# Designs tried in a protein design run: peptides against a protein of PDB entry 8BZL. Part 93

Target 1, 228 residues: chain A of PDB entry 8BZL
Amino acid sequence: SYDRAITVFSPDGHLFQVEYAQEAVKKGSTAVGVRGRDIVVLGVEKKSVAKLQDERTVRKICALDDNVCMAFAGLTADARIVINRARVECQSHRLTVEDPVTVEYITRYIASLKQRYTQSNGRRPFGISALIVGFDFDGTPRLYQTDPSGTYHAWKANAIGRGAKSVREFLEKNYTDEAIETDDLTIKLVIKALLEVVQSGGKNIELAVMRRDQSLKILNPEEIEKYV
Target 2, 242 residues: chain B of PDB entry 8BZL
Amino acid sequence: SRRYDSRTTIFSPEGRLYQVEYAMEAIGHAGTCLGILANDGVLLAAERRNIHKLLDEVFFSEKIYKLNEDMACSVAGITSDANVLTNELRLIAQRYLLQYQEPIPCEQLVTALCDIKQAYTQFGGKRPFGVSLLYIGWDKHYGFQLYQSDPSGNYGGWKATCIGNNSAAAVSMLKQDYKEGEMTLKSALALAIKVLNKTMDVSKLSAEKVEIATLTRENGKTVIRVLKQKEVEQLIKKHEEE

## One batch from the design tools (peptide; aimed at target 1 T76)

Design b1_p24_5 (made by RFdiffusion4)
Pose (drawn by RFdiffusion4):
Structure b1_p24_5 (pose): chain A 225 residues (1-47, 50-199, 201-228), chain B 238 residues (1-200, 205-242), chain P 24 residues (1-24); non-standard residues A62 YCM
Amino acid sequence: SYDRAITVFSPDGHLFQVEYAQEAVKKGSTAVGVRGRDIVVLGVEKKAKLQDERTVRKICALDDNVCMAFAGLTADARIVINRARVECQSHRLTVEDPVTVEYITRYIASLKQRYTQSNGRRPFGISALIVGFDFDGTPRLYQTDPSGTYHAWKANAIGRGAKSVREFLEKNYTDEAIETDDLTIKLVIKALLEVVQGGKNIELAVMRRDQSLKILNPEEIEKYV
Amino acid sequence: SRRYDSRTTIFSPEGRLYQVEYAMEAIGHAGTCLGILANDGVLLAAERRNIHKLLDEVFFSEKIYKLNEDMACSVAGITSDANVLTNELRLIAQRYLLQYQEPIPCEQLVTALCDIKQAYTQFGGKRPFGVSLLYIGWDKHYGFQLYQSDPSGNYGGWKATCIGNNSAAAVSMLKQDYKEGEMTLKSALALAIKVLNKTMLSAEKVEIATLTRENGKTVIRVLKQKEVEQLIKKHEEE
Amino acid sequence: STETERLLWLEEQREEAEERLLED
């Protein structure tokens, strides 16, 4: 089979294929995640008439208690999502517990890292925001990128214009903003309206403590706008 | 040998996949192919690129392929690559029926083939398939459906779409004329002739298939030349 | 439950197709 080293070091210690994978992420639609007190919210920018909205969604459920949003190559994302879905079931089988948000994040990150050091393969061209709750009810938000690095965040953004949205969230992520569920959803819409120039072209989803993923209707989003 | 390896599965500096983009260029030079969803069915309209006089026409169709009892598809791009992929679609549909004893839902069949196409872009060092497909079908979950896939493995559901030559002009005509939720098969047939009239008129130059439900059973039929010649006459009056 | 069964089946088909691709 094909064994060419695709990801290699360059002078100065750069891994060019990874950096190029990060460029693919910047070409992706904006995704925003906010961790609230008892709620986590994901929002994504949408790119069209005659298209079926149900089929092209950027927010997916990995398990009953874990879901994710992504930016970058949409085909690579489907592969990573289905790999994580299979791992969530393998964990329930072996440990008899649902996966922690951290566990499945670590798994997705290590999968991505393997694709930066394996022969015959290019890196995944996506970043992911992963949200959910632990057994003790603690809300979580993690980010993964193509290098395999992962971190936890109070709030974050990935994809086109992520730097601007991040700077907005730094100034606006306060206790008052995450005091209630309505204000937590509102902060995500405001963060997206910073780069989407829009309001009717946004998808949003909410996850509450042990209540599973709820995707908001367009009519419910129009009320906030 | 590293010298002769064209490295078909790597990123460009901008995070682009050049082989995928070049494959999409090949599809833009293929015969026009469009699909339209309506309340009582789905249709595929295709430009025949085999319009030579000395051709025999031995099959019921040239560009429209039955995938299973409830599904058909059409292709744009490299014909040989399309033969490999359509054979694989039939195999996936039969593997699902064997396992579950029920027909494969349409989206599941599209996702399964797109995973194969995505794998060719990430590992193996091989050129990708130069094919875009339009899928039409019916399942108990979502009823009548239309899907489009491209060489990278991306797919999407559409009420109307077009692939191949002059597809941008065709998508424009569809946005203007398509009445969302009010389309019948008769009106969708009229719109298809209208769109192919601009982007290309003769019955020998076009191929039309329809998918409908009759007595709880799916019917996939290629329209005879007589029915196509009558549809062309009915438009010129407009 | 049905969604999980379909997921596992689809993942198996994907792995078999990738194996065939790498054998070639």

Design b1_p24_5_s1 (made by RFdiffusion4, then SolubleMPNN; from b1_p24_5, 12 letters changed)
Fold by OpenDDE base, seed 4:
Structure b1_p24_5_s1 (fold): chain B 228 residues (1-228), chain C 242 residues (1-242), chain A 24 residues (1-24)
Amino acid sequence: as target 1 above (228 residues)
Amino acid sequence: as target 2 above (242 residues)
Amino acid sequence: SREEELLLFQAELAEEAEAELLAE
């Protein structure tokens, strides 16, 4: 049975399902990404973990590969699908090409996947935006952002989710070469940016850092508080 | 003119998936299911709503399903949907066991089903499953575990939680009475009875209206046991005397 | 329901889009 197109153009040229998926993203917890000189940092607003919920099962920052990690805003279940496919692609790339993916490559893969779901009959768009950070094989730090439409761009710094506007405004004012001169300053910048929209300080922030030639490190609350 | 399949889940202008929300609403009217994690085990307690005299008692449980030797689940929502999903869980677990010659880790089984649930929220011609599940299990990685999943394909691990009718009130009670690090299976059973007694719209809690299953480890093996009616009666009696 | 309205709207748009594609 031919499933009718779910995502169609309006008379005025809008893809409403894509726009509405973007609204789902805007309701998501805030995520921020910053590219430093030799570091990439992701920060996410922690949703108040319900009492009795296992915090382990509430992760908003995940590794796609050893050199790439992702934060997202929007529908968690949708994100899981994207993450899983991205991980498979990263592994496949290593097996077939014998090199890890570039951050751009995996971003493009994710973007293409999203785009396909905006054009395919019988499918709705993914209700997620993602910040994808990592290092290319040459040691270049990268930050990309994707949205439900399947568009992607490279950024120095960006934010997604409910507080994205405020965080972006902060980053536009405060992202300078001086502000990212050191790894610690870069981390501090991310924390300060998130604190524009997150109440109660470091306890409500999830922070991950990836340094050149190092694995992803998730900072504990105590480590985060040192930067506040 | 091919009719637009009204079952297709789409975003609202506000970014909401109404079909998923409506499925969740349907679950809110289903019988109550509780899960409680203890140090020495994990349990499920479920409300029995369909007590028909002619029901063949041979049915092990109405709402609690054994998935494999290390996992069980309870369901709140549409029974037919529940049957489909529980069968799928069993199949996934069996395929994993055959492929890897070891039991599927608890979270992996949960996520596999959640991916299916999510797919039914994204692909055309499909409606969300009108089912939430509680999963109890043991594996060598995390020991005793309790998970909850919903129609969206979201899941989480819990120390204690509730789905179905009056779940919010039940969760509130669990938050108040659950003692982290000190919860024994015995105390968990007592807590389950306490919560069910308050959340079920019954004048008096009876053993015939409650199903309880426990998952424990004995001699390095997982034991899943549905409590006998007499055992449940004793738990209820003990609660009434407290 | 608002959902039904949206579904109807999307259906109408889909039909229009299909008609346009077939007319090309």
Scores: peptide ipSAE 0.016, ipTM 0.596, DockQ to the pose 0.021
OpenDDE base, seeds 1, 2, 3, 5: peptide ipSAE 0.022, 0.006, 0.018, 0.016; ipTM 0.608, 0.555, 0.577, 0.502; seeds 1, 2, 3 fail the geometry check

Design b1_p24_5_s2 (made by RFdiffusion4, then SolubleMPNN; from b1_p24_5, 11 letters changed)
Fold by OpenDDE base, seed 5:
Structure b1_p24_5_s2 (fold): chain B 228 residues (1-228), chain C 242 residues (1-242), chain A 24 residues (1-24)
Amino acid sequence: as target 1 above (228 residues)
Amino acid sequence: as target 2 above (242 residues)
Amino acid sequence: EREEELLLFQAELREEAEARLLAE
C-alpha cells in the first residue's frame, strides 16, 4: 500500500507520512501561544516529571535567539534537531545581516527545513509542530505556527498537541482586545486556555513570557499560581 | 502494527515509530543497569550475564565503558550497537577536547549522541540503535551527573534510574528508597545492591554477576573506578546482614 | 560565545552523521 512508502503521493494525492506525522503531534503535550499587545506568551503542559528526574533536562520551551522562542508538540528528539538548526541560523543571520532574524524569517527557515524532509527520499517528516513567538526589530510581537508539512501561518493565538482542539476553541471564544489589554491579562488568558486540558492547576504548566526588549522569562510555579 | 515493523523507520497511521518501540522492547530483555547520583559521587551498577570461566580475571567490564577522564557509561541492548555508540562517544569527546582544549560538558556529549540516535530513526536505510545508555560524569558546570538515553534519541537527567530487564520495578524501588539530598556514595552503593538483588533474574546475587563503577572527585580530579569483585562481595554480604 | 560554538559544533557533528548515513 502507498501508505508504507517514504513520503510519496498516494493515488488520491495524499502524503500519508505527513499525515501520520501530524498524528504524532496530536499525541504530544499541549502547547499554547498568545500574542498580546506588547507581550508574547507560551504555555506548555508539563508531563509529570518522574520522581528522580532532573527537571532541567525536560524543557519544552526554548529560546532560538534573544528575540525568538519556540514551543513544540510531538517527538522531542525531532524537535531538538529543528531547534539546533534554527539557533544556528539565528546566529548566522546576526553575523551576515547584522540584525536579528524576524520571527517570520526564522519560521520560514524552519518550515523550509520541514518541507525538505517531506520531499526527500529516504527521510521521514519531522514529527513536530511548533509555536514560534517573538519580537521583530521594530518591536512588533509575532506568533507563528508550523506543522510537519512545512506550512506556516501567523496567528493571534493558537495551540498544538493533544489538547489543541479544546484550547483553540477556548481561544476563539475568549481572545478579544480586552482580554489582551495588559500583559497580566494576556498571561492569564494563556493559563486559562491551558487549564481547559491540564488538571491540577499551575503545577502542571510551564509558562514563558517575552516582553518587548526583554529576554525570555520562564515563570516559576509560584508565579504561575498568582495568575490562577 | 505488523505492516510497519519490518521496514525503514516510518510513522504508523497512528503516528507511532514502531521500530523505535521494538528497539525499546528488545532493551527490556537486556541485563539490568542502574545509575545512582550521590552528593559525593555517582555510580553505575550493571548485571553481568556473560560469565565465562575462561575469561581472564582481567577486570573486563562487559557493560561499563569509560568515555573520557570525566565520564563513563553503561549499556543495555545489542552489544554490537553499543560498541558503535560507545566508540562514537569517545570520538566526540576527543574531538571536542582537541577543538576547545577542555573536556566536553557531560550533557553536551549525551546530546551529541542522541542526535545521532535520532538520525537513525529518521533517515532511510537505517534502523534505530537497539541500545539504551546510562551516563555518569562530572563537569564544572553541573558537578556529578547521571543521564539516560534511549533509541529514539530522547534523554534525561536523573538522580537515580534503571534500564534493561525489570527496569520499571527497579525504578519504583529507587523512588521509594532514594533520599534526596542525603544520598552518599556509600548509601548509593547499598541501594544499588538492594535493587539489583530484587530485580535481577537470579536466585542469589553474586559478585561475579554484578559490575559496579563509581565516579568521584579526588584532589580536583575525576576518578572512575570499577569495583573489584571482593568489594562487591562485601557489599552483598552487608546487604544480607541487614 | 560558548553556546554559539557549542551549537556550531553540534551542527557539524550532525552534518557528519548525516553524511555518514548517506554514504552508507
Scores: peptide ipSAE 0.012, ipTM 0.578, DockQ to the pose 0.617
OpenDDE base, seeds 1, 2, 3, 4: peptide ipSAE 0.000, 0.006, 0.013, 0.006; ipTM 0.580, 0.475, 0.588, 0.579; seeds 1, 2, 3, 4 fail the geometry check

Design b1_p24_5_s3 (made by RFdiffusion4, then SolubleMPNN; from b1_p24_5, 10 letters changed)
Fold by OpenDDE base, seed 2:
Structure b1_p24_5_s3 (fold): chain B 228 residues (1-228), chain C 242 residues (1-242), chain A 24 residues (1-24)
Amino acid sequence: as target 1 above (228 residues)
Amino acid sequence: as target 2 above (242 residues)
Amino acid sequence: SEEEERLLFQAELAEEAEARLLAE
């Protein structure tokens, strides 16, 4: 059956392996990204960390560079490969061009990588979608999303993973200029959005904030609870 | 070329990698391996199933492998796959040492192998490795460490964990009895015996069926020691008297 | 940075692994 082949076109023009990779993403933990005026925020649903698991090894939000971070939904091992390659590219860019990457540039790089894995013989697509946020050198906040197909778009706000539909619906209703007027309001918006799909409040949310000219900050549970 | 493409690990319609899941299932039938992190050390305890009296080489450790001076691992799953991966770990560690003139950090070694495992789940003509590993180690960055990796290339750090047969039950017991911040190596050893006694499908736990290795720091050096049979017997005896 | 070097090293290893897998 065509659906069990490598990434090839079906008779009706579908790339089933890409579609199935998207299904893998839909089973992943929910991630949300919001672009504020001078802030970008990523939030991720914490899977119940096993009681005996070291939390430091469970990172769903990763820095790609000083000015760019990424959250993902889907296969963690696949994500690690993408993250590592992206980090190398960010450093290479700094060395060769003497400037940090733009958020669009690194997103395009990741997207191109993913696309190649949808077309190359003997490879399956990456089972991940990513939310990539950061600041360009001019101080402009950016949010991009990429999926297993290698497509990418810029967003004001978006969500990926199992709860993405509900979160997106919430964001569509509640993302306004007033709702992102301040950094705190933007953070609150992300938390509220995640709470649509997360039952146990702030304890089950991982939140990262990047402000203009500041490094990525991961909020601790106590800090998150202040917004709830 | 086309035949290799048909063997590629691919997504199911539901977004599952069945070949990876099947590899994990196979590991569930392998001998039990435990890892426990203590304040003053870390240990691996593994079930020894192949007690062939006729094996000329009493392999001192069937399932526990020294990787370098600061790290060891235990394996659950396909023996041939385990041998390949353990050799690769040693090579990676050695290359790092030569390049940087210092031992490879524990997590970095684990990650390097996990990337290889992941590749075998994504590239054509390959199957996932049918092996899960527990890693114990010490480095200057994080001190004593315990990691677990699976066929997908996922890994995590743990205070205590189990792979192989009855791993779920073992993990449940570890969660119940593991005292965070108060775990000594001595207590960890006792806990390991307790859990193995309950999880192994043997009527009576014997030292011949259990391999235990400890990793400690002595005088600023890492010491990896496989317990002698007599020491394991003593641990079992102590447990039976409790 | 040390972290950058680690990442580069990991990436190189991954690329080498991929190359080996593709050559096999």
Scores: peptide ipSAE 0.020, ipTM 0.586, DockQ to the pose 0.577
OpenDDE base, seeds 1, 3, 4, 5: peptide ipSAE 0.016, 0.018, 0.025, 0.019; ipTM 0.593, 0.593, 0.633, 0.578; seeds 1, 3, 4 fail the geometry check

Design b1_p24_5_s4 (made by RFdiffusion4, then SolubleMPNN; from b1_p24_5, 13 letters changed; failed a check: too like the target's own chain)
Amino acid sequence: SEEEQRLLFQAELAAEAEAKLLAE

Design b1_p24_6 (made by RFdiffusion4)
Pose (drawn by RFdiffusion4):
Structure b1_p24_6 (pose): chain A 225 residues (1-47, 50-199, 201-228), chain B 238 residues (1-200, 205-242), chain P 24 residues (1-24); non-standard residues A62 YCM
Amino acid sequence: SYDRAITVFSPDGHLFQVEYAQEAVKKGSTAVGVRGRDIVVLGVEKKAKLQDERTVRKICALDDNVCMAFAGLTADARIVINRARVECQSHRLTVEDPVTVEYITRYIASLKQRYTQSNGRRPFGISALIVGFDFDGTPRLYQTDPSGTYHAWKANAIGRGAKSVREFLEKNYTDEAIETDDLTIKLVIKALLEVVQGGKNIELAVMRRDQSLKILNPEEIEKYV
Amino acid sequence: SRRYDSRTTIFSPEGRLYQVEYAMEAIGHAGTCLGILANDGVLLAAERRNIHKLLDEVFFSEKIYKLNEDMACSVAGITSDANVLTNELRLIAQRYLLQYQEPIPCEQLVTALCDIKQAYTQFGGKRPFGVSLLYIGWDKHYGFQLYQSDPSGNYGGWKATCIGNNSAAAVSMLKQDYKEGEMTLKSALALAIKVLNKTMLSAEKVEIATLTRENGKTVIRVLKQKEVEQLIKKHEEE
Amino acid sequence: AEKEEEAEWIEHRFKRAEEMANAP
């Protein structure tokens, strides 16, 4: 089989294929995640008439208690999502507990890292925001990128214009903003309206403590706008 | 040998996949192919690129392939690659029927083939398939459906779409004329002739298939030349 | 149970995709 080393070091210690994978993420639609007191919210920018909205969604459930949003190559994302879904079931089988948000994040990150050091393969061209609750009810938000690095965040953005949205969230992520569920959803819409020039072209989802993923209707989103 | 390896599965500096993009260029030079969803069925309209006089026409169709009892598809791009992929689609549909004893839902069949196409872009060092496919079908979950896939493995559901030559002009005509939720098969047939009229008219130059439900059973039929010649006459009056 | 069956289906699809991509 094909064994060419695709990801290699360059002078100065750069891994060019990873950096190029990060460029693919920037070409992706904006995704925003906010961790609230008892709620986590994900929002994504949408790119069209005659298209079935159900089929092209950027927010996916990995397990009953964990879901994710992504930016970058949509085909690579389907592969990572289905790999993570299989791992969530393997964990329930072996430990008899649902996966912690951290556990599945670590798994997705290590999968991505393997694709930066394996022969015959290019890196995954996606970043992911992963949200959910732990056993003790603690809300979580994690980010993964193509290098395999992962971190926890109070709020974050990935994809096109993520730097601008991140700077908005830094100034606006306060206790007042995440005091209630309505204000937590509102902060995500405001963060997206910063780069989407729009309001009717946004998808949004909410996850509450042990209540599973709820995707908001267009009519419910129009009320906030 | 590293010298002769063209490295088909790497990123460009901008995060692009050049082989995928070049494959999409090949599809843009293929015969026009479009699909339209309606309340009572789904249709595929295709430009025949085999319009030579000395051809025999031994099959019921040239560009439209039955995948299983409830599904058909059409292709744009490298014909040989399309033969490999359509054979694989039939295999996936039968593997699902064997396992669950029920027909494969349409989106599941598209996802399964797209995973194969995505693998060719990430590892193996091979050229990707130069094929875009339109899928039409019916399942108990979502009823009549239309899907499109491209060489990278991406797919999407559409009420109407077009692939191949002059597809951008065709998508424009569809946005203007397609009445969302009010289309019948007869009107969708009329719109298909209208679209192919601009982007290309003769019955020998076109191929039309329809998918409908009759007595709880799916019917996939290629329209005879007589029915196509009548549809062409009905449009010229407009 | 349905989730386990779905996981098996996903594994099967990925195995087949790898077999075809690495075919000699």

Design b1_p24_6_s1 (made by RFdiffusion4, then SolubleMPNN; from b1_p24_6, 13 letters changed)
Fold by OpenDDE base, seed 5:
Structure b1_p24_6_s1 (fold): chain B 228 residues (1-228), chain C 242 residues (1-242), chain A 24 residues (1-24)
Amino acid sequence: as target 1 above (228 residues)
Amino acid sequence: as target 2 above (242 residues)
Amino acid sequence: SERLREAEWLREIEERAREFAEAP
């Protein structure tokens, strides 16, 4: 019966709606993030874009600010709400503090937002996990992951979505200092990691790269194929 | 599972939102609406199910709504929900215009409504809207555009798509016959008639049962026009002769 | 300025969406 209520504790201490939101995330397209030395890379599994669908509207990687971008797994509509709030906060921070947000700051903001939706009466949790990457003002690359519960942690590399387990296992084996020694190697690592779960090679991968003091770059399929 | 479908939109153990899925199912039984993007315009074609002789012809359309000077939409689903959402679209567009002294970009209007739809899937005591929409528009950013949104608050841009009854079959036909980069508005109109003829649950397509609106650019202005019944009849006749 | 305008508009939409959802 407790699983029918808006997010309440079960007798055994479970928050079923949060757990079920995590199941929604597991059904999402796989996303991977890797922190390199001077680069952060996000990769997402492209679902076969319907032949008549505009690819512009199917993007799973978005900028939150000039120095921060996010990929997500789970409910796209839920993600849009989180993205919008994060963008507002990034701009507000620039206006009030006169500096861009740190990656940790905006991650914490997003995490807090998610947490509130797990505790507020009459609201369900967000059905999304997010990988948030970027650069702090000091030039340090950062990668954070957050889940429907509102928890967040810093990572060297991580994955979310349906293929996350396999991708994480790959990253655990292959993420070394040597593997991220160059920007190109870091990009290659992300592509290889996604290829563990993505069929048909580079055509089904969306890849975004952010380098120090550079804007987010979305790679085109031809650019991705060079790394395959 | 009946345990998760009777209350506020919550996640099932499998991470599904059954109320959203059920809303989508309801839309599947609604009248067919299709949209086609062309190089020189965009169109909506919708099934007209309620043919009442006493309906005031002054109505722009039963299923097609003008939102502003640059956008229109078509709706599949619950009429009352559609009325609420179309009114909200108009209000959002007007508010933007007043605030920024320029028309709202097409995608921004779509996303604004989608955020409202999403909210109705997340806040307690509310049900999802039982409505899918097709949007047609023009703006200076992307030119002619076609969007689809569903009860979840998801949306996408399309070259051609369909919602409502037999939408899957319609989409399949559109995929087969849509020629990317070569689609004229004239060809799009012909394609719309072809698809509706096969997907509408009628023995014979008649102009009385079809509403078509086109959005074009003339002299730097957007023109939204609902085709007259005679024009639709000519399109049907042409299709029958082919 | 364009980003600020977008942010302000997004905030307004979010508030409106919330109000709409919370309306009785």
Scores: peptide ipSAE 0.060, ipTM 0.689, DockQ to the pose 0.588
OpenDDE base, seeds 1, 2, 3, 4: peptide ipSAE 0.020, 0.021, 0.021, 0.017; ipTM 0.606, 0.484, 0.603, 0.722

Design b1_p24_6_s2 (made by RFdiffusion4, then SolubleMPNN; from b1_p24_6, 12 letters changed)
Fold by OpenDDE base, seed 2:
Structure b1_p24_6_s2 (fold): chain B 228 residues (1-228), chain C 242 residues (1-242), chain A 24 residues (1-24)
Amino acid sequence: as target 1 above (228 residues)
Amino acid sequence: as target 2 above (242 residues)
Amino acid sequence: SERLKEAEWIREIEERAREFAEAP
């Protein structure tokens, strides 16, 4: 069956299916992540929700565990698979190791999963990039990014999706120690970064905040507008 | 033939494994990695192509990985594949240590990974890893060692070698300048800078674009050290003055 | 005994390599 090798090298050494998966990510809504001093913030562009659509079902920011959350860009169905696997791993780790996962650990797990789908028979790459944020057990805030290839890196700030380039350029200019000196400033930085690509202001932003020893908090539109 | 290009683990009519060859092509576009064996140590030098301001600080190196107390490697090729393989190397080394209560011999670790690579060229439906590795290490059997492995699962020991972009040119330069039996770590470092300066597609070599690690023996222990940016700058400056 | 250990280790690695390659 010709269907066995979906991801193969081209003659010039490219993995086209991985590259095409990256294109799928670029079509996704923009997500941003910023690591502050004692806070991690995720922001996502909200697409216009159909009037009858439950906004709760369109969430692009998901908790993986009490200390870790993820935003993604790309194929929502693919993201669901990754999120579910990650959640299971987080719980398994807590049961077996008796400690929550580190943000790096769960990122590596997700990255490894993605990488395997670039080599496995009959499987295509995941059409998803993810920003993974959280706190390690020592209280250190972390931000990681993964892509369809399974590559991952730690970041101070980053963006994924259709507006990622513009948002990253903004963050490169505006991410300073002063800009993240307080939780509020860090939140403001994320909002400002998203506003580079979001036309209709704070109403079209989903924002999640995780502070040390606190659960993920999703801000309501009114709370977001206070920072605009 | 396009038909054979779509299958990962089959021979062409000419007896070629095109997917392995194509994986090697992918490596050819990766950043340059050098390895040089000296009498008193071994080094890896790797090109750092992308400096992102928003990256979090990497404690050790972006392209050089510590495998255990006696070995390190550098990678050229697909980063995600490299991460999988470097993790596997660490696991193999750790399992050996736990089982035998001694560090794994360098060549055995290299061979173990090569078997994995080879399997991905033979077992149905898997693509080759798009990664070549340079390994540096010390063991009681052979002392300081440098190895290279490729996507086929082949490996070899080297006095000096290069993988990644412009590797052929680098190897040619190494062949010309490497003095067998007389190579000190100091001279090896100088040679690494010289070769990188000529093979990297940069107008000027800068310390931010080069990662260097050395492996030495001090007081009967292996020391793996990544050079500080200032040290690399000094090496570059010295080269420019010559 | 050292050669035997090496041979056993090689066998284990070969099996693991196969499992790794065949793992979904």
Scores: peptide ipSAE 0.025, ipTM 0.521, DockQ to the pose 0.191
OpenDDE base, seeds 1, 3, 4, 5: peptide ipSAE 0.014, 0.022, 0.008, 0.022; ipTM 0.487, 0.600, 0.681, 0.634; seeds 1, 5 fail the geometry check

